Peptides against a protein of PDB entry 5OK6. Designs and how they scored, part 70

Target 1, 215 residues: chain A of PDB entry 5OK6
Amino acid sequence: ELPGLDSQWRQIENGESGRERPLRAGESWFLVEKHWYKQWEAYVQGGDQDSSTFPGCINNATLFQDEINWRLKEGLVEGEDYVLLPAAAWHYLVSWYGLEHGQPPIERKVIELPNIQKVEVYPVELLLVRHNDLGKSHTVQFSHTDSIGLVLRTARERFLVEPQEDTRLWAKNSEGSLDRLYDTHITVLDAALETGQLIIMETRKKDGTWPSAQL

## One batch from the design tools (peptide; made by RFdiffusion4, then SolubleMPNN)

Design b2_p16_6_s3 (from b2_p16_6, 10 letters changed)
Fold by OpenDDE base, seed 5:
Structure b2_p16_6_s3 (fold): chain B 215 residues (1-215), chain A 16 residues (1-16)
Amino acid sequence: as target 1 above (215 residues)
Amino acid sequence: MEELKRSVKGIRPQTP
């Protein structure tokens, strides 16, 4: 059974715990398609639970570019295409109205950037490869706030690199050249890495030489 | 190594 309309409004449209609450780093927020949300607003503001303005199940279909990987369309804008809700508010709406069958929730994290918190709607997807097998990539998602060190550790894990093996990263740049990622303490953002960019993990030879030294 | 060699037009430090 649905809560009273005023109760729904107060639970979701709240400056302390709802849609307008402050962002906190590490928290999960969820995207809701704008038209559905506007329909819900009209419904609860109308004061009639039997109104024809009943929004039905949450349907985020228009936000997805595909129903295989459930990737978001590029260029979506908050307030135009979607609204952001904190986890508690999202779960209330799902419990009251349901989510369209087969659709996953669109969960995103709050990240801390210099002088600002934001919900990271579009994290970076990198193509991780080994220096000797460029045709076999692992697509991995990273936050802009993740370190290059984390990218390297993730690559090592995906390629089952043993602890005694030494590795380093290269990024393929827009000119087709390789930029060495020397500093592992900078972020993905600082390194200006982009979605779809090829990241090459080079493994040191047992003789102590690097494959790239022979280039 | 050969694949790396073919992919490289130049090697340079990372760009911040």
Scores: peptide ipSAE 0.021, ipTM 0.632, DockQ to the pose 0.581
Fold by OpenDDE base, seed 3:
Structure b2_p16_6_s3 (fold): chain B 215 residues (1-215), chain A 16 residues (1-16)
Amino acid sequence: as target 1 above (215 residues)
Amino acid sequence: MEELKRSVKGIRPQTP
């Protein structure tokens, strides 16, 4: 059963626990399609529960690039295309109005940046390859706050690199050249790595030489 | 800003 319109508004727009509440690192937030949310606002502000402004079930279809992998469209903008809600507010709306059948919720995490918390709507998808087998790529998602060291460890795990093998990373830049990632303590953000970027794991030879040093 | 990456000219991955 739907709560009273004023109660809905207070619950979702409450500055302490609703849409405008402070972000906290590690929290889950959810995307809601902007037009649906505006329709809901009009409905609850109208004061008439029987009005023609009833928003229906939540439908985020326009935010998805496809209904197979449920990837977001590129270039979506907060406040224009979608609204972000904390988990509690999202679950209230879903309980009241439902979510379109078969459509997954769009859950994202709050990340801690040096001077701000942000909901990471677009994590970075990197293409991981080995220097000697470019045909075997692994697409892996990383947070902007993940270290290059984590990217390297993940690459080693995906390629089943033995602990005694020494490895390092290269990034293909926009010019098509390779930039070596020397500092493994910096973040994906600091390294300015982007979605779709090729990351090459180089493995040191048994003779102690690097393959790239011979090129 | 410190150089985060060193561009290596002439180095490319090994071809299969």
Scores: peptide ipSAE 0.015, ipTM 0.588, DockQ to the pose 0.084
Fold by OpenDDE base, seed 2:
Structure b2_p16_6_s3 (fold): chain B 215 residues (1-215), chain A 16 residues (1-16)
Amino acid sequence: as target 1 above (215 residues)
Amino acid sequence: MEELKRSVKGIRPQTP
């Protein structure tokens, strides 16, 4: 059952769990397509539940580039293409209006950057490969706040590297050269890693030499 | 190793 229009507005916009709620690291926020949200605003502000301004079910179709992996279009802008709602507000709207059949929610996490909290709408998708088999990539999503150490651990896990094997990472740069990721304590952001970037895990040889030393 | 050699125009140290 739909609550009163004023109650809807208060809950979504001005509530402790509303749109204006402070961001907190690790919390889930959800994208709502801007036109739908504006239609909803018009509906609830109009004061007539029987009005022709009823927004219908949430439809985020225009935000997706594909309906297979449900990837977002590139270059979407908050306030222009979508609004961000905290989980509670999102769940209220879904409960009241529904979500378009077959569409997944667009859930994103709040991350802590040095000077700001941000909803990470576009996490980094890295192509993890082994130095000796560049044709077999594992695409893995990382936060910009994840450490290079986590990327390395993830690569080791995906490639079933034994604990006694020594490994290190290289990033293929825009010039086609490899930059060694020496510092595992820096973040994906600090390393300026980008979506689609090739990350090469090098494994030390049994003779104690590195494959790259023979380049 | 050959694949790495082919894929790399050069190896650069990580710039801070």
Scores: peptide ipSAE 0.021, ipTM 0.630, DockQ to the pose 0.661
Fold by OpenDDE base, seed 1:
Formats: C-alpha cells, structure tokens, sequence
Structure b2_p16_6_s3 (fold): chain B 215 residues (1-215), chain A 16 residues (1-16)
C-alpha cells in the first residue's frame, strides 16, 4: 500500500532516519539510480498521486555493467548517477514501487575511515595467486578498511595452506615489479591496493628458504 | 620460482 505523498517524502528524506541521516559504520545502504529518484521526488512533491510523474518500479539498470554479474559501472558518482539510501528507506521504496524484475539490490556498507564514515560503493577486488601457479587466480573482494593480515588469511584459506606453513604476500605494482607487504596490520587502503591488482602468496619451502630469494 | 619470475615481468592472470 502506497502511503500519502507527504508521508513518503518524510519517510525517505527525513534527516534523522532517511537519506540525510548520519552514516554509521557497519550499516547497509542502497544505491538508487538518480533519474528514478528525481522522478520520485517530483511525483511526491507534486501532490497529485494520479500524476503522470509516477516513477514506476525502481530500475538501476544504467548502473550495472551487465545483467550477468551485476557489477557496477566504474566511475559512478553520488548525486549524479545515484543516491544512497539507508536500508529502511530503500525497503520502503521497494515495497511501494517495486524493483525491476530479476535486478538485485545494490547494497553497500558504511566503513569507518580516519575522521569520516563513507558508504563503500567500490570495495577492492584483488586477484589472489600462489607464487608457483600464477594461472590460477581467486578474485576476492575486500574493504579498504580490511587489514593486509585479513588478505593473507583469506589467501591461505583459499589455497588450503596448512597452519604450519609460512606464507607472505607480494603485490604487483604499476611498474610490473613486486612489492612485499611486510606490515600485515595496515589496511588495504594504507597499502594502496587497487581493484584488479595481483597479490601473490609466497609459501616458504620446507628447507626454510623462500622461493623469491632465488630470483 | 619461474612463476614468480614471470610475475615480476608483468604477467598476470586475466579476470573472466
């Protein structure tokens, strides 16, 4: 059931619980395509529920690269391409207008950065490989706030490394060289890791030597 | 070791 237009506006745009509410780390927010949202705004502000300005179902199609993987297009900008809504507001809109059939919601998390909170629209996708099998990669998504230690643990898990085996990470840099990720306590952001970057897990040999020492 | 050496040369797997 659609509430009154003024009620819709208050529920979605309310500065305390709506679009303008403060960001809180760990909360889910959702992307809504900007043109649809503007159409909705025009509709509810128009005061006529029978207006030709009815927005129809939410359709985020223009935000996706494809309808297979449902990856976001690169370079989308808040306020230009999409708006961010807290989970409650998103669910209200979906309940009122529906979401395009088969289209997934675009859910993102609030992360805490130094002195700011941000909805992490683009988490980092890293290509994890073993030093001795570069042809077999695992693409894994990480937050910018995740530690290098988490990346290492994730790599160990994906490659079924035994607890007694020593491992370390290398990142392929823009020059094509490998940089050692020594500090596992820094974040993905601090390490300046980027989407599509190759991360190589090196496993120590049983003789105590590192494969990279022979390069 | 050879795999790592190739990595240094800029070879990486492609993401599908």
Amino acid sequence: as target 1 above (215 residues)
Amino acid sequence: MEELKRSVKGIRPQTP
Scores: peptide ipSAE 0.022, ipTM 0.615, DockQ to the pose 0.242; fails the geometry check

Design b2_p16_6_s4 (from b2_p16_6, 11 letters changed)
Fold by OpenDDE base, seed 1:
Structure b2_p16_6_s4 (fold): chain B 215 residues (1-215), chain A 16 residues (1-16)
Amino acid sequence: as target 1 above (215 residues)
Amino acid sequence: MEALKASVKGIKPQEP
């Protein structure tokens, strides 16, 4: 059963977990398609529960590139294409109106940058490969705030690298050359890594030489 | 080794 219209508005907009609440690092927020959200605003502000302005179920179809992998379209803009809601507000709306059948929620995390917190709508998808088998990639999602050290650990895990094996990373740049990722403490953002970028894990040989030193 | 050679036009240091 739907709460009263004023109660819905207060819970979603002005509640302790409303749309305008402060962002907190690590919290989950959810995308709602803007036209649906504006229809909901009009409905709850109209004061008539039987109004023809009833928004129906949440439908984020226009935000997705495909219904197989549920990837977002590129270039979506907050306040133009979607609205961000805290987890509590999202769960209220879903409980009241439902979500379109088969659609997953669009969950994103708040990240902390040096002077700002933001919802990371577009995490970085990296193509992880081994230096000796570039044809076998693992696509892995990372935050812009994740360290290169985490990318390296993740690559080692995906390729079942033994603890005693030494490894290092290279990023393929726009010129088609390789940039060595020397500092493992910098972030994916600081390293300017982008979605679809090839990251090559080099494994040290048993003789103590690096494969790249023979190129 | 050949796979790395085919993908590399050059090796650059990491930009800070």
Scores: peptide ipSAE 0.020, ipTM 0.633, DockQ to the pose 0.626
Fold by OpenDDE base, seed 5:
Structure b2_p16_6_s4 (fold): chain B 215 residues (1-215), chain A 16 residues (1-16)
Amino acid sequence: as target 1 above (215 residues)
Amino acid sequence: MEALKASVKGIKPQEP
């Protein structure tokens, strides 16, 4: 049974645990399609449970670019296309109204940037390849706050690189040249890495030479 | 080696 309309409003829209609560790094937030959310607001504010304004199941279909990988459309704007809810509020709405059949929840993490907490709606998708086989890529998602060191470790793991093998990264830039990622302590954001960017893992030869030194 | 040289020569990144 649905809670009373006033109880629903207080549970979701409160500033302590609801939509307006402070962001905390590492917490999960969920996207809700804006029109559905506005219909829910109108329903619970109307005071009539039998109202024709009943929102039905949560439907985020308009936020997805595909139903295969469930990727978000590019350029979605908070407050225009979607609202963000903390995990507790999202789970309440799902328990009360349901989620459209087959749709996954749109879960995102709060990240800490130098002066702000933000829900990272669009993490970076990098194309990881080996220097000797550019035709075999692994697409891997990273936070803008992830270190280049994490990208390197992830590449090593995906390509089954042994611990004793030396590796380094190169990013292919917009000009088609390769920029070496020297500092592994900087973030993906600081390195200005973008979605779809090719990241080349170079493995040192057994003779101690780098493949790139012969270019 | 050839793959890295080819990358420097402007092989289009594959889209993910």
Scores: peptide ipSAE 0.020, ipTM 0.590, DockQ to the pose 0.273; fails the geometry check
Fold by OpenDDE base, seed 4:
Structure b2_p16_6_s4 (fold): chain B 215 residues (1-215), chain A 16 residues (1-16)
Amino acid sequence: as target 1 above (215 residues)
Amino acid sequence: MEALKASVKGIKPQEP
């Protein structure tokens, strides 16, 4: 059952638990398409529950570039294309209005960057490959705050690398050359890794030599 | 081996 319009407004827009509440690292927030959200605002502010301004189901279709992988369009802007809601507020709206059939929620995490908390709308999608088979990629999403060490561990796991096998990473740069990711303690952000970037996992040979050293 | 050769032609060491 839909709560009263004032109750909806207070639940979603309240300063303690609503849209304007402080961001906390690790929390989930959700994107809502801006036009739908504005329609909802107009509905709940209108004071008439039977108003023709009823927003219907949440529909985020315009935020997606594809309905296969449900990737967001590039260049979406908060406040223009979408609004961010904390998990509680999102779940209320979904329970009241529903979500368009077949659409996944657009869940994102709050990350802690130097001096700011931010909802990471665009985490980094890396193309993980092995040095000996560049045609078999694993696309894996990482936070900008994730370490290169995590990228390496994830690559090892995805490629079923045995614990005794030694591995290292290379990033293909914009010039088409390979930069070795020496420091595994730096973040994806610090390494300036970008979505769609090819990350090559090199495995050390049994003879103790690196494949790249023979080039 | 050829795939790595094509990719490695521009190994720049990460500047520290």
Scores: peptide ipSAE 0.021, ipTM 0.642, DockQ to the pose 0.585
Fold by OpenDDE base, seed 3:
Structure b2_p16_6_s4 (fold): chain B 215 residues (1-215), chain A 16 residues (1-16)
Amino acid sequence: as target 1 above (215 residues)
Amino acid sequence: MEALKASVKGIKPQEP
């Protein structure tokens, strides 16, 4: 049974535990499609549970680029395309109205940036390749707060690089040149890495030379 | 090897 309309409004919209509550690093938040959310707002503000304004099941279909990988469309804007809800509020709405059949929740994490907390709606998808086989890519998702060292470790793991093999990263820039990622302690954000960017893992030769030094 | 040669010809080291 649906809670009373006033109770729904208080649980979802209150500034302490609802939509407007402070972000906390590492917490999960969920995206809700804006039109559905506005219809829900109109329903609960109308004061009539039998109203034709009933929002039905949560349907985020318009936020997805595809129904295979459930990737978000590019360029979605908070407050225009979607609303962010904390996990508790999301779970309430799903329990009351349901989620469209077969559609996954759009879960995102709060990240801590210098002097700001933000829900990371778009983590960075990098195309990892080896210097000797650019045709075999691994797409891997990273947070903007992840270190280049993590990107390097992940690349080594995906390519089954032995512990004794020396490796380093190059990023393909917008000009099509390669920038070496020297500092492994900086973040993906600090390195200005973007979704779809090619990251080349170079492996040192047995003779102690780097492949790039022979070009 | 050749694909790297084309891409790496433009390696400017990022100066620190």
Scores: peptide ipSAE 0.019, ipTM 0.611, DockQ to the pose 0.575

Design b2_p16_7_s1 (from b2_p16_7 with E2S N11D T14F L15E)
Fold by OpenDDE base, seed 5:
Formats: C-alpha cells, sequence, structure tokens
Structure b2_p16_7_s1 (fold): chain B 215 residues (1-215), chain A 16 residues (1-16)
C-alpha cells in the first residue's frame, strides 16, 4: 500500500534525509528521470490518491543511450534531465511505485573534489591495453578522484601480472603520441585522462630493460 | 611489434 501523499512528500523532499540532503563522500545517490519525478510531485501535491496524475513505475529509459550496457546519454543535466536522490529516498520510491521491468537503477557515488562534493554522474572509462597486444582492450571505469596508482593496479589485475613483474603506464594523447604517467599519486582528473582514452601498460623485460627504450 | 610501429611515428617523443 502507498503511504499517504503528505508522508511521501516529506520522506522524499526532506533536507535531512531526502533530495535536499547534504552530499557526503562515498554515499550512493540515484538518478530519476525528470518527467517522472515531476509527475510524482504533481501527484503527491494534488492530494488525491486516485488522481489521473499517478506516475506509475519509475522509467529512466530516456536517460540511457543503450539497453545493453545501460550507459547514460552524454550531456545529461541535473534539474533538466534528471534529479538526484539519496539511497533511502530512491528505495522508498522504488518500493512504492516500482522500477520499469528490466531497467537497472542508475547508482552514482558522491566524490570529494578539493573544494566541493559532487555526485559523479560520468566517471572516466579507460581502455587498458598491454604494450605487446594493443588490439585487446579492457574497458574499466574509474573515478576522477582515483589515483594513477589505482589505474596501474587495476591494469595489473586485469592482465594477471605477477607481483614480481615491473609495470608502468602510458596514455595516448590527442595528438596520437604517448605520454608517460610518471606520478602514480596524482588523480585521473589531475592527469587529465578522458573517457575512451587508451592507457598502455608496459611490462619490464626479464633483462631489466623496458620495451620502449628500444624505440 | 605493433607497439613499436605505433611508436615509430616520427613525432612520438618518448621522453625517457
Amino acid sequence: as target 1 above (215 residues)
Amino acid sequence: SSFVEEFSGKDNNFEP
């Protein structure tokens, strides 16, 4: 059974636990398609539970570019295309109205940037490859706040690199040249890495030489 | 190797 309309409004549009809640790093937030959310607002503000303004199941279809990988469309704007809800508020709406059959929730994390918390709607997707097999990529998602050291560890794990093997990263730049990622302590953001960028993991030879040193 | 061929472009300044 649906809660009373005033109870729904107070549960979702709350400054402490709802939509207006302060962002906290590491918390999960969820995207809700704007038109559905506006329909829900109209329904609960109307005061009639039997109203023709009943929103039905949450349907985020317009936010997805594909129904295979469930990737978001590029260039979506908060307040125009979607609203952000904290996990508790999202779970309430899903429990009351349901989610469209087969659609996954659009979960995102709050990240801490130097002077601001934000929900990271678009994390960076990197193409990880080995220096000796550029045709075999692993697409991996990273936060802008993740270190280059994490990218390197993730590449080592995906390629099953043994602990004794020494590895380093290169990024293919917009000019088609390769930039060495020397500092592993900087973030993906600080390194200006972008979605779709090729990241090459070079493995040191048994003789102690680097493959790139022969170029 | 494909690595060497992509890097053998004249303008690939590998800084060591």
Scores: peptide ipSAE 0.036, ipTM 0.623, DockQ to the pose 0.632; fails the geometry check
Fold by OpenDDE base, seed 2:
Structure b2_p16_7_s1 (fold): chain B 215 residues (1-215), chain A 16 residues (1-16)
Amino acid sequence: as target 1 above (215 residues)
Amino acid sequence: SSFVEEFSGKDNNFEP
């Protein structure tokens, strides 16, 4: 059952779990397509539940570039293309209006950056490869706040590297050269890693030499 | 880059 219009507005906009809620690292937030949200605002502010301004089900179709992987379009802007809602507010709207059939929710996490919390709408997708087989990539999503150490561990896991094998990472830069990721404590952001970037895991030879040392 | 191609090409002789 739809709550009263004033109750909807208060719950979504002005509640402790509303749109204006402070961001907290690790929390889930959800994208809502802006035109739908504005239609909802007009509906609940109009004061007439029988009005022609009823927003219908949430439809985020315009935010997606594909309906297979449900990837977001590039370059979407908060407050222009979408609004962000905390999980509680999102779940209320979905409960009241529904979500378009077959569409997944657009869930994103709050991340802690050195001076700001933000919802990470675009996490980094890296192409993980082995030095000896650049043709077999594993695409893996990382937060900008994830360490290079996590990228290395993830690469080792994906390639089934044994614990006794020594490995290191290289990033292919924009110039097409390889930069060694020496510091595993820096973040994906600090390393300036970007979506679609090739990350090469080098495995040390049994003789104790590195493949790259023979180049 | 030649380096990426050289990196993939030389080390195919990792016998498992």
Scores: peptide ipSAE 0.031, ipTM 0.630, DockQ to the pose 0.113
Fold by OpenDDE base, seed 1:
Structure b2_p16_7_s1 (fold): chain B 215 residues (1-215), chain A 16 residues (1-16)
Amino acid sequence: as target 1 above (215 residues)
Amino acid sequence: SSFVEEFSGKDNNFEP
């Protein structure tokens, strides 16, 4: 059942689970296309539920690159292209107005950065490869707050590396050279890793030599 | 290094 317009406004904007609530690390937030949200604001502020300003179902189509992979367009800006809502507020709007058929929700997590919380709209997509098979990549998403140790563990898992095998990571830099990721305790952010960056997992040989030391 | 060259040469297959 649709609540009264004033109640909708209070729940979504000013409620304990409203748009302006403090960010908390690990919480889910959802993107709503800005024009739809503004139409909703106009509707609920108008005070007439039968108004021609009715927003219809939530449609985030303009935020997606395609309707196959449902990836976000690059360069979307909060407050211009989309609004962020807490999970409770999102679920209220979806229950009241619906979501466009077949369109997935755009769920993102709050991450904790030094001195700030942020909704991570764009996690880092890394191309994981093995040193001996560069033609076979695994694209994996990581948070900026994920450790290089997690990237290494993920690469080991994806390539079915045995526990007794030693591995290390290299990142291809913008100059086309390879930088070794020595510190596994730093974050993806601290390592300045970017979406589309090639990450090479090197496996130590049984003779104790590294493939890279022979080149 | 030949390692960097071997890696860089194969990366041309990752043209966006």
Scores: peptide ipSAE 0.030, ipTM 0.615, DockQ to the pose 0.100
Fold by OpenDDE base, seed 3:
Structure b2_p16_7_s1 (fold): chain B 215 residues (1-215), chain A 16 residues (1-16)
Amino acid sequence: as target 1 above (215 residues)
Amino acid sequence: SSFVEEFSGKDNNFEP
């Protein structure tokens, strides 16, 4: 059963536990398509439960690029294309109105940046390859807050690199050149790595030389 | 100092 319209508004829009509540690192937030949310706002502000302004079930279809992998469209903007809700508010709306059949919720995490918390709507998708087999790529998702050391460990795991093998990373830059990632303690954000960027894992030779040092 | 190498094409392995 739907709560009273004023109760819905207070539950979703209150500054303590609703949409405007402070972000906390590691929390789950959910995307809601903006037109649906605006229709819901109009419905609950109208004060008439029997009005033609009833929003129906939540439908985020316009936010997805495809209905197979459920990837978000590129370039979506908060406040224009979608609204972010904390998990509690999302679950209330889903319980009241439902979610479109077969459509997954769009869950994202709050990340801690040096001076701000942000919901990471677009994690970074990197193309991991080996220096000697550029034709075999692994697409892996990382947070902007993940270290280059984590990217390196993940690459080593995906390519089944033995613990005794020494490895390092290179990033293909926008100019098409390779930049060596020397510092493994900086983040993906600090390294300015972007979605679709090629990351090359170089493995040290058994003779102790690096393949790239012979170029 | 960064080592910058020109990446010429899809098959530009570090070993020729």
Scores: peptide ipSAE 0.025, ipTM 0.605, DockQ to the pose 0.085

Design b2_p16_7_s2 (from b2_p16_7 with E2S T14F L15E)
Fold by OpenDDE base, seed 4:
Structure b2_p16_7_s2 (fold): chain B 215 residues (1-215), chain A 16 residues (1-16)
Amino acid sequence: as target 1 above (215 residues)
Amino acid sequence: SSFVEEFSGKNNNFEP
């Protein structure tokens, strides 16, 4: 059963557990399409449960660029295209109104940036390749707050690199040149890595030389 | 560096 309209508003819009609550790093938040949310606001503010302004099930279809991988459209803006809800508020709305059949929830994490928390709507998808086999890529998602060390470990795991093998990363930049990722302690953000960027894992030769040093 | 050029040359053939 749907709770009273005032109760719905208070559960979703409050500053303690609702939309207006402070962001906390590591928490899950969910995107809700803006027009649906505005329709819901109008419905609950109208004071009539039988109103023709009933929003129906949550439908985020317009936020997706595809229904195969359920990737978000590029350039979506908070407050214009979507609103962000904490997990509790999202689950309330889903329990009350349902989610459009077949659509996944759009779950995102709060990340800690210098002096600010942000919901990371667009994590970085990197194309991981080996220096000796550029034709085999692994697309892997990373947070902007993930270290280059994590990217390197992930690449090693995906390519089944033995623990004794020494590896390092290169990033292909927008100019088409390769930037060596020397510091593995910096973040994906600090390295200015972007979605779709090619990351090359170089493996040290058995003779102790690097493939790149012979070119 | 020749590595960047060779790698860039190989990467020009990388169609994702």
Scores: peptide ipSAE 0.035, ipTM 0.653, DockQ to the pose 0.105; fails the geometry check
Fold by OpenDDE base, seed 1:
Structure b2_p16_7_s2 (fold): chain B 215 residues (1-215), chain A 16 residues (1-16)
Amino acid sequence: as target 1 above (215 residues)
Amino acid sequence: SSFVEEFSGKNNNFEP
């Protein structure tokens, strides 16, 4: 059942789970296309539930690159292209107005950065490869707050590396050179890793030598 | 070929 217009406004904007609530690390937030949200604001502020300003179902189509992979367009800006809502507020809007058929919700997590919380709209997608099979990549998504150690563990898991095998990571830099990721305790952000960047997992040989040491 | 040599070349396959 649709609540009264004033109640909708209070729940979404000013409620304990409203748009302006503090960010908390690990919480889910959802993207809503800005024009739809503005139409909703106009509707609920108008005070007439029968108004021609009715927003219809939530449609985030303009935020997606395609309707196959449902990846976000690059360069979307909060407050211009989309609004972020806490999970409770999102679920209220979906229950009241619906979501466009077949369109997935755009769920993102709050991450904790030094001195700030942020909804991570664009996590980092890395291309993981083995040093001896560069033609076979695994695209894996990581948070900027994930450690290089997690990237290494993930690479080991994806490539079915045995526990007794030693591995290390290299990142291909913008100059085409390989930078060793020595410190596994730093984050993806600290390592300045970017979406589409190639990460090479090197496996130590049984003779104790590294393949890269022969270069 | 070392993996580094393969990476030092313009491996256009990973450039957008």
Scores: peptide ipSAE 0.028, ipTM 0.604, DockQ to the pose 0.147
Fold by OpenDDE base, seed 3:
Structure b2_p16_7_s2 (fold): chain B 215 residues (1-215), chain A 16 residues (1-16)
Amino acid sequence: as target 1 above (215 residues)
Amino acid sequence: SSFVEEFSGKNNNFEP
């Protein structure tokens, strides 16, 4: 059963536990399509539960690029295309109105940046390759807050690199050149790595030389 | 150099 309209508004929009509540690192937030949310706002502000302004079930279809992998469209903007809700508020709306059949919720995590918390709507998808087999890529998702060291460890794991093998990373830049990622303690954000960027794992030769040193 | 020249093509390995 739907709560009273005023109760819905207070539960979702209150500054303590609703949409406007402070972000906390590691929390889950959910995307809601903006037109649906605006329709809901109009419904609950109208004061008439029997009005033609009833929003129906939550439908985020317009936010997805495809209904197979459920990837978000590129370039979506908060406040224009979607609204972010904390997990509690999302679950209330889903319990009241439902979610479109077969459509997954769009869950994202709050990340801690140096001076701000942010919901990471677009994690970074990197193309991992080996220096000697550029034709075999692994697409892996990382947070902007993940270290280059984690990217390197992940690459080593995906390529089944033995613990005794020494490896390092290169990033293909916008000019098409390769930049060496020397510092493994900086983040993906600090390294300015972007979705679709090629990351090359170089493996040291048994003779102790690096393949790239012969170029 | 921290930069390697632009590798031409999809299969341009560090070793020729």
Scores: peptide ipSAE 0.024, ipTM 0.597, DockQ to the pose 0.094
Fold by OpenDDE base, seed 5:
Structure b2_p16_7_s2 (fold): chain B 215 residues (1-215), chain A 16 residues (1-16)
Amino acid sequence: as target 1 above (215 residues)
Amino acid sequence: SSFVEEFSGKNNNFEP
């Protein structure tokens, strides 16, 4: 059974636990398609539970570019295309109205940037490859706040690199040249890495030489 | 190797 309309409004549109809640790093927030949310607002504000304004199941279909990988469309704007809800508020709406059959929730994390918290709607998707097999990529998502060291560790894990093997990263730049990622302590954001960018993991030879040093 | 061909461009050091 649905809660009373006033109870729904107070639960979701709350400054402490609802939509207006302060962002906290590491918390999960969820996207809700704007038109559905507006329909829900109209329904609960109308005061009639039997109203024709009943929103039905949450349907985020218009936010997805594909129904295979469930990737978001590029260029979506908060307040225009979607609203952000904290996990508790999202779970309430799903429990009351349901989610469209087969659609996954659109979960995103709050990240801490210098002087600002934000929900990271678009993490960076990198194409990880080995220096000796550029045709075989692993697509992996990273936060802009993740370190280059994490990218390197992730690449090592995906390629099953043994602990004794020494590895380093290169990024293919917009000019088609390779930039060496020397500092592993900087972030993906600081390194200006972008979605779809090729990241090459170079493995040191048994003789102690680097493949790139023979060029 | 494909790596050698890709590396033949300007190797810039990424400095933060």
Scores: peptide ipSAE 0.033, ipTM 0.616, DockQ to the pose 0.543

